# Peptides against a protein of PDB entry 3NZW: the designs that were tried, part 79

Target 1, 212 residues: chain A of PDB entry 3NZW
Amino acid sequence: TTTLAFRFQGGIIVAVDSRATAGNWVASQTVKKVIEINPFLLGTMAGGAADCQFWETWLGSQCRLHELREKERISVAAASKILSNLVYQYKGAGLSMGTMICGYTRKEGPTIYYVDSDGTRLKGDIFCVGSGQTFAYGVLDSNYKWDLSVEDALYLGKRSILAAAHRDAYSGGSVNLYHVTEDGWIYHGNHDVGELFWKVKEEEGSFNNVIG
Target 2, 222 residues: chain B of PDB entry 3NZW
Amino acid sequence: QFNPYGDNGGTILGIAGEDFAVLAGDTRNITDYSINSRYEPKVFDCGDNIVMSANGFAADGDALVKRFKNSVKWYHFDHNDKKLSINSAARNIQHLLYGKRFFPYYVHTIIAGLDEDGKGAVYSFDPVGSYEREQCRAGGAAASLIMPFLDNQVNFKNQYEPGTNGKVKKPLKYLSVEEVIKLVRDSFTSATERHIQVGDGLEILIVTKDGVRKEFYELKRD

## One batch from the design tools (peptide; aimed at target 1 A22, target 2 P127)

Design b2_p26_8 (made by RFdiffusion4)
Pose (drawn by RFdiffusion4):
Structure b2_p26_8 (pose): chain A 212 residues (1-212), chain B 222 residues (1-222), chain P 26 residues (1-26)
Amino acid sequence: as target 1 above (212 residues)
Amino acid sequence: as target 2 above (222 residues)
Amino acid sequence: SLTVEEMREEFLEKNQENIEYKEELN
């Protein structure tokens, strides 16, 4: 698994791979590691497939309950805390999740929270989570500027996940892109590494190792 | 010490067609190197046009299928006999499985039917509720032998248009019920050849808008 | 104790051994 989310001039970019594993066995290449909590809230998934899916779906129900009660969209900070506090209650029971809660509110602007099953909760501009996180950091950190165009930022996030899907035996499948503005999240497609790799290699001239 | 889990072998397979779906499984039940039964059904019609199989530790698989069938019964009781759609059944199974997160049903579960548009549907589950909708899926002992074959023959993976210099992928035309039954039977004869826990019989449940049909085929008994 | 991920890895390894044993018998 490789997931990343970063803030920049144009809002937030979220990118994830879609590989699921059972050890060295590729369980699936077509899993959704991003959950659309609501029109302005996204959650990313890494770790235990069931823990992430179950608790993030549950988080969506908790956020919806907040809107009915308070007649107002839940903040990114509060939404990430609900998950952070829930996971903390289970500390020591073996839950396994590296998560990112990304969204936009007038009150907070573009906002990213890293939340994991250890109970760690961190607000930040850039996060890469999962077995392939360091591979994504390598490409993302060396080309990141706050002033990236929406187009360039979307590409960097996509390229970073691609770098991780190439080097990490436990990452791959396809890349799912998202862009977050004050009007909510915009889905930017599912890019199969099976074609995305060769295309990027030709057009970019990178991945100069692998023989084509 | 006491081990609450055992391994009863068996292999299951699910393929979704445009307007049908199938869930197949061998009828052999095993413990270690012995055969408990050469015919012990493992794929079940749970009503509302849903078939399911929970493969792995059979006691857990039975308890789960029994609990789900009772769930459909109560769904009707509590919701004015409304039909439980396959997507709804999948989310329900997720909660049943995750409910034992700390003492799991040790099973790999697959269900099949039609979605609300009448299209074929297959869902597969992790032991603790992780699930996804798919075109096809192999589960159980021979899953590692069969899933690669299905990626090739069902989803045409790694296959290209001849003479296109590997540039044009083989189109994703869709399989008929006849072509699917062939892939299923071939899959199980192959799995019976290479995996000692697979054999004796093959039972397929076909699901259409008209309901659930069953077909049975013998397999090698060795 | 074992996690669900570790139990699944062991299951796959056992099936690999069963395959080798079937091929040997053949």

Design b2_p26_8_s1 (made by RFdiffusion4, then SolubleMPNN; from b2_p26_8, 16 letters changed)
Fold by OpenDDE base, seed 5:
Structure b2_p26_8_s1 (fold): chain B 212 residues (1-212), chain C 222 residues (1-222), chain A 26 residues (1-26)
Amino acid sequence: as target 1 above (212 residues)
Amino acid sequence: as target 2 above (222 residues)
Amino acid sequence: QLSVEERLVEELKRNAELVKEQLALN
């Protein structure tokens, strides 16, 4: 798995691969590793598929309950804290989760929290999470600037996942891409890695270790 | 060495069509190298046009299916006999599986039916309740043999239009019921040849708007 | 012959191994 999220002048970019594995077996190439909690809030999934899917869906329910009770959307900080508190209660039980809670509220602006099953909760501007995270960081850190255009930021997110998909055997399938703004998240499509690879190779003149 | 789980082998396969879905399974039940039964159905009609199979440890599979059937019953009680949708069924099954997250059901679960738009739907689950809607899924002993075949024949992976120098993929299309049945039969026939835990009989449940139909075919009995 | 305690330990180990067969988003 490779998931990433980063803040920039235009909001938040979220990009994830779509491969699931069972050992050396590629179980699926089409897994949705982003949960759309509400129109302004996303969660990413890495680790155990069931743990992430179950508890982030549960988180969505908690966020909806908050909205119903408080008559306002939950903050990114509060949403991430709910999840963090939950997984901490299961600490030592064997949950496996590496998640990013990404969203926008008027109070917070664009915000990213990293939450994992070890009980870690971190606010930050850039996170890559999963077995391919170091490959993604390699590309992302090399090209990241706060002042990226939306177009360039989207491409950078997509390109970083592609790099990870290329080098990490546990990442691949496709890239799901999101842009989060003050008006909510925007889905920017599913990009098959096989097709994307050749396109990027041709356009950039990159991946020269592979003969086209 | 103490092991609370068994493995009864077998293989299951789901394929979604445009307005139908198929869930198939062999009828062999085995422990280690001993055949317990040559006809032990593992694909079930659970009502509301939902078919289900939980393949792996049969005791766990049976328990899970029974619990789901009970869930369907209670859903009707609580919701004025409203039909349980396939997506709601999937969510329910997730909760059943994840409820035993720390002592899992040793099964690979697949359900099939029609979505609310009348389109074929197949959902697959891991032992602890992660699930995904897919066009096709193989589970069980011979899943590793069948799934690549399904990738090629259902999703047309690695197929290209002739004369395009591999630049144009074969377009995706739904398969007919006849094509799917043929594919299922070929899959199980081939799997039976290469895997000792698959064989004896093939039971296919076909879900359409008209209900669930069952078909049975003999497999090799060696 | 395993004691009850030893059997419980083995059961826990088996359960842990089974959980590893889950789909992974690693």
Scores: peptide ipSAE 0.260, ipTM 0.772, DockQ to the pose 0.044
OpenDDE base, seeds 1, 2, 3, 4: peptide ipSAE 0.223, 0.221, 0.188, 0.240; ipTM 0.772, 0.793, 0.783, 0.779; seeds 1, 2, 3 fail the geometry check

Design b2_p26_8_s2 (made by RFdiffusion4, then SolubleMPNN; from b2_p26_8, 14 letters changed)
Fold by OpenDDE base, seed 5:
Structure b2_p26_8_s2 (fold): chain B 212 residues (1-212), chain C 222 residues (1-222), chain A 26 residues (1-26)
Amino acid sequence: as target 1 above (212 residues)
Amino acid sequence: as target 2 above (222 residues)
Amino acid sequence: QLSVEERLVKELERNAELIKLQEALN
């Protein structure tokens, strides 16, 4: 798995691969590793598929309950704290989760929290999470700047996942891409890694270790 | 796949069509290398046009299916006999599986039916309840043999239009029920030849708007 | 019927195999 999220002048970019594995077996190439909690809030999934899918869906329900009770959207801080508190209660039980809670509220602006099953909760501007995270960081860190255009930021997110998919055997399938703004998240499509690879190679003149 | 208990070690296969879905399974039941039964059905009609199979450890599979059937019953009681949708069924099964997260059901679960638009639907679950809607899925002992075949024949992976130098992919299209049945039969026939835990009989449940139909075919009895 | 020890071993094997069968996003 490779997931990433970063803040920039235009909001938040979220990009993830779509491969699931069971040992050396590719279980799926089409897994949705982003949960759309509400129109302004996203969660990413890495680790155990069931753990992430179950508890982030549960989180979505908790966020909806908050909205119904409090008559306002839940903050990114509060949503991430709910999840963090939950996984902490299961500490030592064997949950496997590496998640990013990304969203926008009027109070917070664009916000990213990292939450994992070890009880870590971190606020930050840039996170890559999963077995391919180091490959993604290699591309992302080399090209990141706050003043990226939306177009360049989207491409950078997509390109970083592609790099990880190329080198990490546990990442691949496709890239799902999101842009989060004050008006909510925007889905920017599913990009098959096979097709994307050749396109990028041709346009950039990159991946020269592979003969086309 | 390795199963330390060997029960219900056969194979199951789901394929969604445009307006139908198929869930098939062999009828062999074994423990280790001993055949317990040559006809033990493992694909079930659960009502509301939902078919289900939980392949792996038979005792766990049976328990899970029974719990789901009971869930369907209670859903009717609570919702004025409203039909349980396939997507809601999938969510329910996730909760059943994840409820035993720390002592899981030793099964690979597949359900099939029609979605709310009348389109074929197949959902696949891991032992602890992660699930995904897919066009096709193989589970059980011969899944590793069948799934690549399904990738090629259902999703047309690695197929290209002739004369395009591999630049144009074969377009995706729905398969007819006859084509799907043929694929299922070919899959199980081939799997039976290469895997000792698959054989004896093939039971296919076909879900359409008119209900569930069952077909049975003989497999090799070695 | 399996002895207590044999049942324990089989349970451990089952658990190990189940872990391998779980889908991973890592």
Scores: peptide ipSAE 0.212, ipTM 0.772, DockQ to the pose 0.048
OpenDDE base, seeds 1, 2, 3, 4: peptide ipSAE 0.235, 0.208, 0.250, 0.243; ipTM 0.780, 0.796, 0.794, 0.790; seeds 1, 2, 3, 4 fail the geometry check

Design b2_p26_8_s3 (made by RFdiffusion4, then SolubleMPNN; from b2_p26_8, 15 letters changed)
Fold by OpenDDE base, seed 2:
Structure b2_p26_8_s3 (fold): chain B 212 residues (1-212), chain C 222 residues (1-222), chain A 26 residues (1-26)
Amino acid sequence: as target 1 above (212 residues)
Amino acid sequence: as target 2 above (222 residues)
Amino acid sequence: QLSVEERLVLELERNKKLIEEQLKLN
């Protein structure tokens, strides 16, 4: 798995691959590793598929309950804290989760929290999470600027996942791409890695380790 | 060393069509190298036009299916006989599976039916409740033999339009029920040839708007 | 020596490992 999220002048970019594995077996190429919690809040999934899917779906329910009770959208800080508290209760039980909670509230602005099953909760501007994270960081860190245009930021997110998909055997399938703004998240499509690879190779003259 | 799990072998597969879905399984039940039964159905009509199979350790599979069937009854009781949708069924099964997160059901679960728009739907589960809607999925002993075949024949993976120098993929299209049945039969026939835990009989449940139909075919018995 | 609880945890962990290859990972 490779997931990433980063803040920039235009909001948040979230990009993830779609491969799931069971040992050396490619279990799926079409996994949805982003949960759309509400129109302004996303969660990413890395680690145990069931753990992430189950508890982030649960988180969605908790966020909705908050909205009903408090008559306002839950903050990104609070949403991430709910998840963090939950996984902490299971500390040592063997959950495997690496998640990013990404969203926008008027109070917080665009916000990203990293939460994992070890109990770590971090606020930050840039995170890559998963077995391919180092490959993604290699591209992302090299090209990241706060002042990126929306177009360039979207491309950078997509390109970073592509790099990880190329080098990490446990990442691949497609890139799912999101842009989070004050008006909510916008889905920017599913990009097949195979097609994307050849397109990028041709346009950039990159990936020269592959002949063809 | 003590092992709480058995393995009864077998193979299942689901394929979603445009306005139908199929879930098929062989009828062989095995322990180690001994055939326990040549006809032990493992694909079940659970009501509300939902068919289900949980393949692996048969005791766990049977328990899970029974629990789900019971869930369907309770759903009707609680919601004035409302039909359980396939997506809600999937969520329910996730909770059944994840409820045993730390002592899982040793099964690969597949359900099939129609979504709320009348389109074919197949959902696949791992042992602890991760699930995904897919066009096709193979599970069980011969899944590794069948799944690549389904990738090629259902999703048209690695197929390109002639004369395009591999630049244009074969377009996705729904298969007819006849085409799907043929693929299922070919899949199981081939799997039976190469895997000792697959054989004897093939039972196919076809879900349409008119209900669930069953078909049975003989497989090799050696 | 292990307590009953500790032994139970170990057994559960062992059971999970028995099917680890069947679990999907993202």
Scores: peptide ipSAE 0.275, ipTM 0.797, DockQ to the pose 0.046; fails the geometry check
OpenDDE base, seeds 1, 3, 4, 5: peptide ipSAE 0.261, 0.256, 0.261, 0.259; ipTM 0.777, 0.788, 0.784, 0.778; seeds 1, 3, 4, 5 fail the geometry check

Design b2_p26_8_s4 (made by RFdiffusion4, then SolubleMPNN; from b2_p26_8, 17 letters changed)
Fold by OpenDDE base, seed 3:
Structure b2_p26_8_s4 (fold): chain B 212 residues (1-212), chain C 222 residues (1-222), chain A 26 residues (1-26)
Amino acid sequence: as target 1 above (212 residues)
Amino acid sequence: as target 2 above (222 residues)
Amino acid sequence: QLSVEERLVLALERNARDVALQEALR
């Protein structure tokens, strides 16, 4: 798995691969590793699929309850804290979660929190999470700047996941791409890694370790 | 060493069509190398046009299916006999599975039916409740043999238009129910030839807007 | 000092779907 999120002048880019494995078996190439919690809030999934799906869905319910009770959208900080508190209660039980809670509120603006099953909760501008995270960081960090255009930012997110998919055996399938703005998240499609690879190779002249 | 889990073998297969879905399973039940039964159905009509199979440790599978059936009954009770949608069923099954997160049901679960738009739907679950809607899924002993075949025959993976030098992919299209049934039969026939835990009989449940139809075919009894 | 059941659960995790950090998170 490779997931990433980063803040830039245009909001937040979220990009994830779609491969799931069971040991050495490729269980799926089409897993949705982004949970759309609400129109302004996304959760990413890394680690155990069931743990992430179950608890991030649960989180969605908690967020909805908050909205109903408080008559306003939950903050990204509060949403991430709910999840963090939950996983903390299960500390040592064996949950496997590496998640990013990404969203926009009027109060906070575009915000990213990293939450994992070890109890870590971090606010930040750039996170890559998963077995392919170092490969993604290699591309992302080298090209990141705050002033990226939306187009360039989207491409950078996609390109970073592609790099990870190329080098990490546990990442692949496709890239699901999101742009979070003040008006909410926008889905920017599913990009097959195979097709994307050849396109990028041709256009950039990159991936020269592969003949074709 | 005490092991609370067994493996009763078998294989299941779900395929979603345009306006139908199928869930098939062999009827062999084994322990180790001993055949317990040559006819033990493992695909069930659970009502509300939902068919379900949980393949792996049969005791766990049976328990899970029973719990789900009970859940359907309770759903009807709580919601004035409203039909349970396939997506809601999937969520319910997730909760059943994840409720035993730290002592899981040792099963690969597949359900099939129609979504709210009348389109074929197949959902597959891991032992602890992660799930995904897919066009096709094989589970059980011969899943590793069948799944690549399904990738090729359902999703047309690695198929190209003739005369294009492999540059144009074969276009995706829905398969007819007859084509799917043939594919299922071929899959299980092949699996039976190469895997000792698959055989004896094949039961196919076909879900359409008109309800659930069952078909049965003989497999090798070796 | 995991129980038999706990060890089995860990074994089951090898058959469960994972979406990333198998080496780091499992």
Scores: peptide ipSAE 0.045, ipTM 0.792, DockQ to the pose 0.048
OpenDDE base, seeds 1, 2, 4, 5: peptide ipSAE 0.029, 0.025, 0.028, 0.020; ipTM 0.768, 0.756, 0.768, 0.778; seeds 1, 2, 4, 5 fail the geometry check

## One batch from the design tools (peptide; aimed at target 1 T21 K33 G48, target 2 D126)

Design b2_p27_1 (made by RFdiffusion4)
Pose (drawn by RFdiffusion4):
Structure b2_p27_1 (pose): chain A 212 residues (1-212), chain B 222 residues (1-222), chain P 27 residues (1-27)
Amino acid sequence: as target 1 above (212 residues)
Amino acid sequence: as target 2 above (222 residues)
Amino acid sequence: TEVYHATSGEEALVGGGGTYWTYNIPS
């Protein structure tokens, strides 16, 4: 698994791979590691497939309950805390999740929270989570500028996940892109590494190792 | 010490067509190197046009299928006999499985039917509730032998248009019920050849808008 | 490339994944 989310001039970019594993066995290439909590809230998934899916779906129901009660969209900070506090209650029981809660509110602007099953909760501009996180950091950190165009930022996020899908035996499948503005999240497609790799290699001239 | 789990072998397979779906499994049940039964059904019609199989530790698989069938019964009781759609059944199974997160049903579960548009549907589950909708899925002992074959023959993976210099992928034309039954039977004869826990018989449940039909085929008994 | 804007949230995620849960049964 490789997931990343970063803030910039144009909002937030979220990118994830879609590989699921059972050890060295590729369980699936077509899993959805991003959950759409609501029109302005996204959650990313890494770790235990069932723990992430179950608790992030549950988080969505908790966020919706907040909107009915308070007649107001839940903040990114509060939404990430609900998950952070829930996971903390289970500390020591073996839950396994590396998670990012990304969204936008007029009150907070573009906002990213890293939340994991250790109970760690961190606000930040850039996060890469999962077995492939360091590979994504390598490409993302060396080309990141706050002033990236929406187009360039979307590409960097996509390229970073691609770098991880190439080097990490436990990452791959396809790339799912998202862009977050004050009008909510915008889905930017599912890019199969099976074609995305060769296309990027030709157009970019990178991945110069692998023989084509 | 006491081990609450065992391994009863068996292999299951699910393929979704445009307006049908199939869930197949061998009828052999095993413990270690012995055969407990050559015919012990492992794929079940649970009502509302849903078939399911929970493969792995059979006691757990039975308890789960029994609990789900009772769930459909109560769904009717509590919701004015409303039909449980396959997507709803999948979410329901997720809660049933995750409910035992700390003492799991040791099973890999697959269900099949039609979605609300009448299209074929297959869902597969992790032991603790992780699930996704798919075109096909192999589960159980021979899953590692069969899933690669299905990626090739069902979803045409790694296959290209001849003479296109590997540039044009083989189109994703869709399989008829006849073509699917062939892939299923071939899959199980192959699995019976290479995996010692697969054999004796093959039972397929076909699901259409008209309901659930069953077909049975013998397999090698060695 | 498929592009669309958000209209609603997902009540239940279908297709979630990650590291599948496993257990090795001792002999």

Design b2_p27_1_s1 (made by RFdiffusion4, then SolubleMPNN; from b2_p27_1, 13 letters changed)
Fold by OpenDDE base, seed 3:
Structure b2_p27_1_s1 (fold): chain B 212 residues (1-212), chain C 222 residues (1-222), chain A 27 residues (1-27)
Amino acid sequence: as target 1 above (212 residues)
Amino acid sequence: as target 2 above (222 residues)
Amino acid sequence: MKIYKSTSGEEFLEGGGGFLPTFEIPK
């Protein structure tokens, strides 16, 4: 798995791969590693697919209940805290979750929290999470700037996941790409890694370790 | 070390068509190398045009299917006989599976039916309740043999248009029910030849707008 | 940070079973 999220002048980019594995077996190439909690809030999944899918869906329900009770959208801070508190209660039970809660509220602006099953909760501007995270960071950190255009930011997210998919055997399939703005998240499509790789190689003259 | 799980072998396969879905399973039940039964159905009509199979440890599979069938009944009671949609069924099954997260059902679960638009739908589950909607999925003992075949024949993976020098992929298209049944039969015939835990009989449940149809085919009884 | 592999619960099954997304086939 490789998931990433970063803040920039245009909001948040979220990019994830879609491969699931069971040991050496590729279980799926098409896993949705982004949970759309609400129109303004995304969750990412790394680790146990069931743990992430179940509890982030549960989180979505809690967020909706908050909206109904409080008549306002839940903050990213509060949503991430709910999840963090939950996984902390299960500490030692064997949950495997590396998640990012990404969203936009009027109060907070664009916000990213990292939450994992160890009970860690971190606010930050850039996170890569998963077995391919170091490969993604290599590309992302080298090219990241706050002042990226939306187009460049989307490309950088996509390109970083592609790098991880190339080097991490546990990452691949496709890149799912999101842009989170003040108006909510926008899905920017599913990009097959095989097709994307050749396109990027041709356009950039990169990946020269592979002969076409 | 105490192992509460058995493995009863078998294989299941789901394929979604345009306006139909198919869920198939062999009828062999085995423990290790001993055949317990040559005809033990593992694909079930659960009502509301939903077919289900949970393959792996048969005791867990049967328990899960029974719980789901009960869930369907309760859903009808609570919602004035409203038909359970396939997506809601998938969510329900997730909760059933994840409810035993720390002592999982040792099964690979597949359900098939029609979505709310009348399109074929196949949902597959891991033992702890992660699920996805897919065009096709194999589960069980011979899943590793069949799944690559399905990738090639249903999703046309690694197929290219002739004369394009491998540059143009074969376009995706829905398969007819006849084509799907042929693929299912070929899959199970091939799996039976290469896997001892697959064989005896093949039951295919076909879900259409008109209901669930069953077909049966003999497999090798080795 | 733990290195999280997306583990399908299929790790519980000694045999592999994978998920494929439904593609909208263009009419």
Scores: peptide ipSAE 0.200, ipTM 0.775, DockQ to the pose 0.032; fails the geometry check
OpenDDE base, seeds 1, 2, 4, 5: peptide ipSAE 0.173, 0.049, 0.080, 0.135; ipTM 0.685, 0.727, 0.730, 0.741; seeds 1, 2, 4, 5 fail the geometry check

Design b2_p27_1_s2 (made by RFdiffusion4, then SolubleMPNN; from b2_p27_1, 14 letters changed)
Fold by OpenDDE base, seed 2:
Structure b2_p27_1_s2 (fold): chain B 212 residues (1-212), chain C 222 residues (1-222), chain A 27 residues (1-27)
Amino acid sequence: as target 1 above (212 residues)
Amino acid sequence: as target 2 above (222 residues)
Amino acid sequence: MKIYKSTEGEEFLEGGGGSLPTFEIPK
């Protein structure tokens, strides 16, 4: 798995691969590793598939209950804290989760929290999570700047996942790409890694370790 | 070390069509190298046009299917005989599986039916309740033999239009019921030749708007 | 068990290829 999120002048980019594995078996190439909690809030998934799907779906329910009770959308800080508190209660039970809670509220602006099954909760501007995270960071950190255009930021997110999919055997399938703004998240499509690889190789003259 | 789980072998396969879905399974039940039964059905009509199979440890599979059937019954009681949708069924099964997260059902679960738009739907589950809607899925002993074949024949992976020098992929299209049944039969006949835990019989449940139809085919009995 | 592979999850049940994970019940 490779998931990433980063803040920039235009909001948040979220990009994830779509491969699930069971040991050496590729279980799926089409997994949705982003949960759309509400129009302004996303969760990413790495680790145990069931743990992530179950608890992030549960989190979505808690976020909706907050909206109904308080008549306002839950903050990204509060949503991430709910999840962090939950996984901390299960500490030592063997949950496996590496998640990012990404969203926009008027109070917080664009916000990213990392939450894992160890109970770690971090606020930050850039996170890559999963077995391919180091490959994604290599591309992302080399090209990241706050003043990226939306187009360049979307491309950088997509390109970073592509690099990870190329080097990490446990990452691949496709790139799901999101842009989060004040108006909510926008889905920027599913990009097949095979097609994307050849396109990027041709356009950039990159990936020269592969003979075309 | 004590292993509380058995493995009863077998294989299951789901394929979604445009306006139908199929869920198929062999009828062999085995323990180690001993055939327990040559005809033990493992694909079930659960009502509401939902078919289900939970393949692996048969005791766990049967328990899960019984719990789901009971859940369907309670859903009707609580919601004025409302039909359970396939997506709601998938969510319910996730909760059944994840409720035993720390002592899982040792099964690969597949359900098939029609979605709310009348399109074929297949959902697959891991032992602890992760799930995905897919166009096709193989589960059980011979899943590793069948799934690559389905990727090629249902999802048209690695197929290109003739004369394009591999530049144009074969377009995705829905398969007919007849084409799907042929693929299912070819999958199981091939799997039976290469896997000792697959054979004896093939039962196919076909879900359409008109209900569930069953077909049976003999497999090799060695 | 399906895994969205995380570096931290290496301790999780390495489900064998295509086989149901042998759950080692942790002692």
Scores: peptide ipSAE 0.151, ipTM 0.732, DockQ to the pose 0.055
OpenDDE base, seeds 1, 3, 4, 5: peptide ipSAE 0.031, 0.160, 0.144, 0.075; ipTM 0.645, 0.734, 0.730, 0.741; seeds 1, 3, 4 fail the geometry check

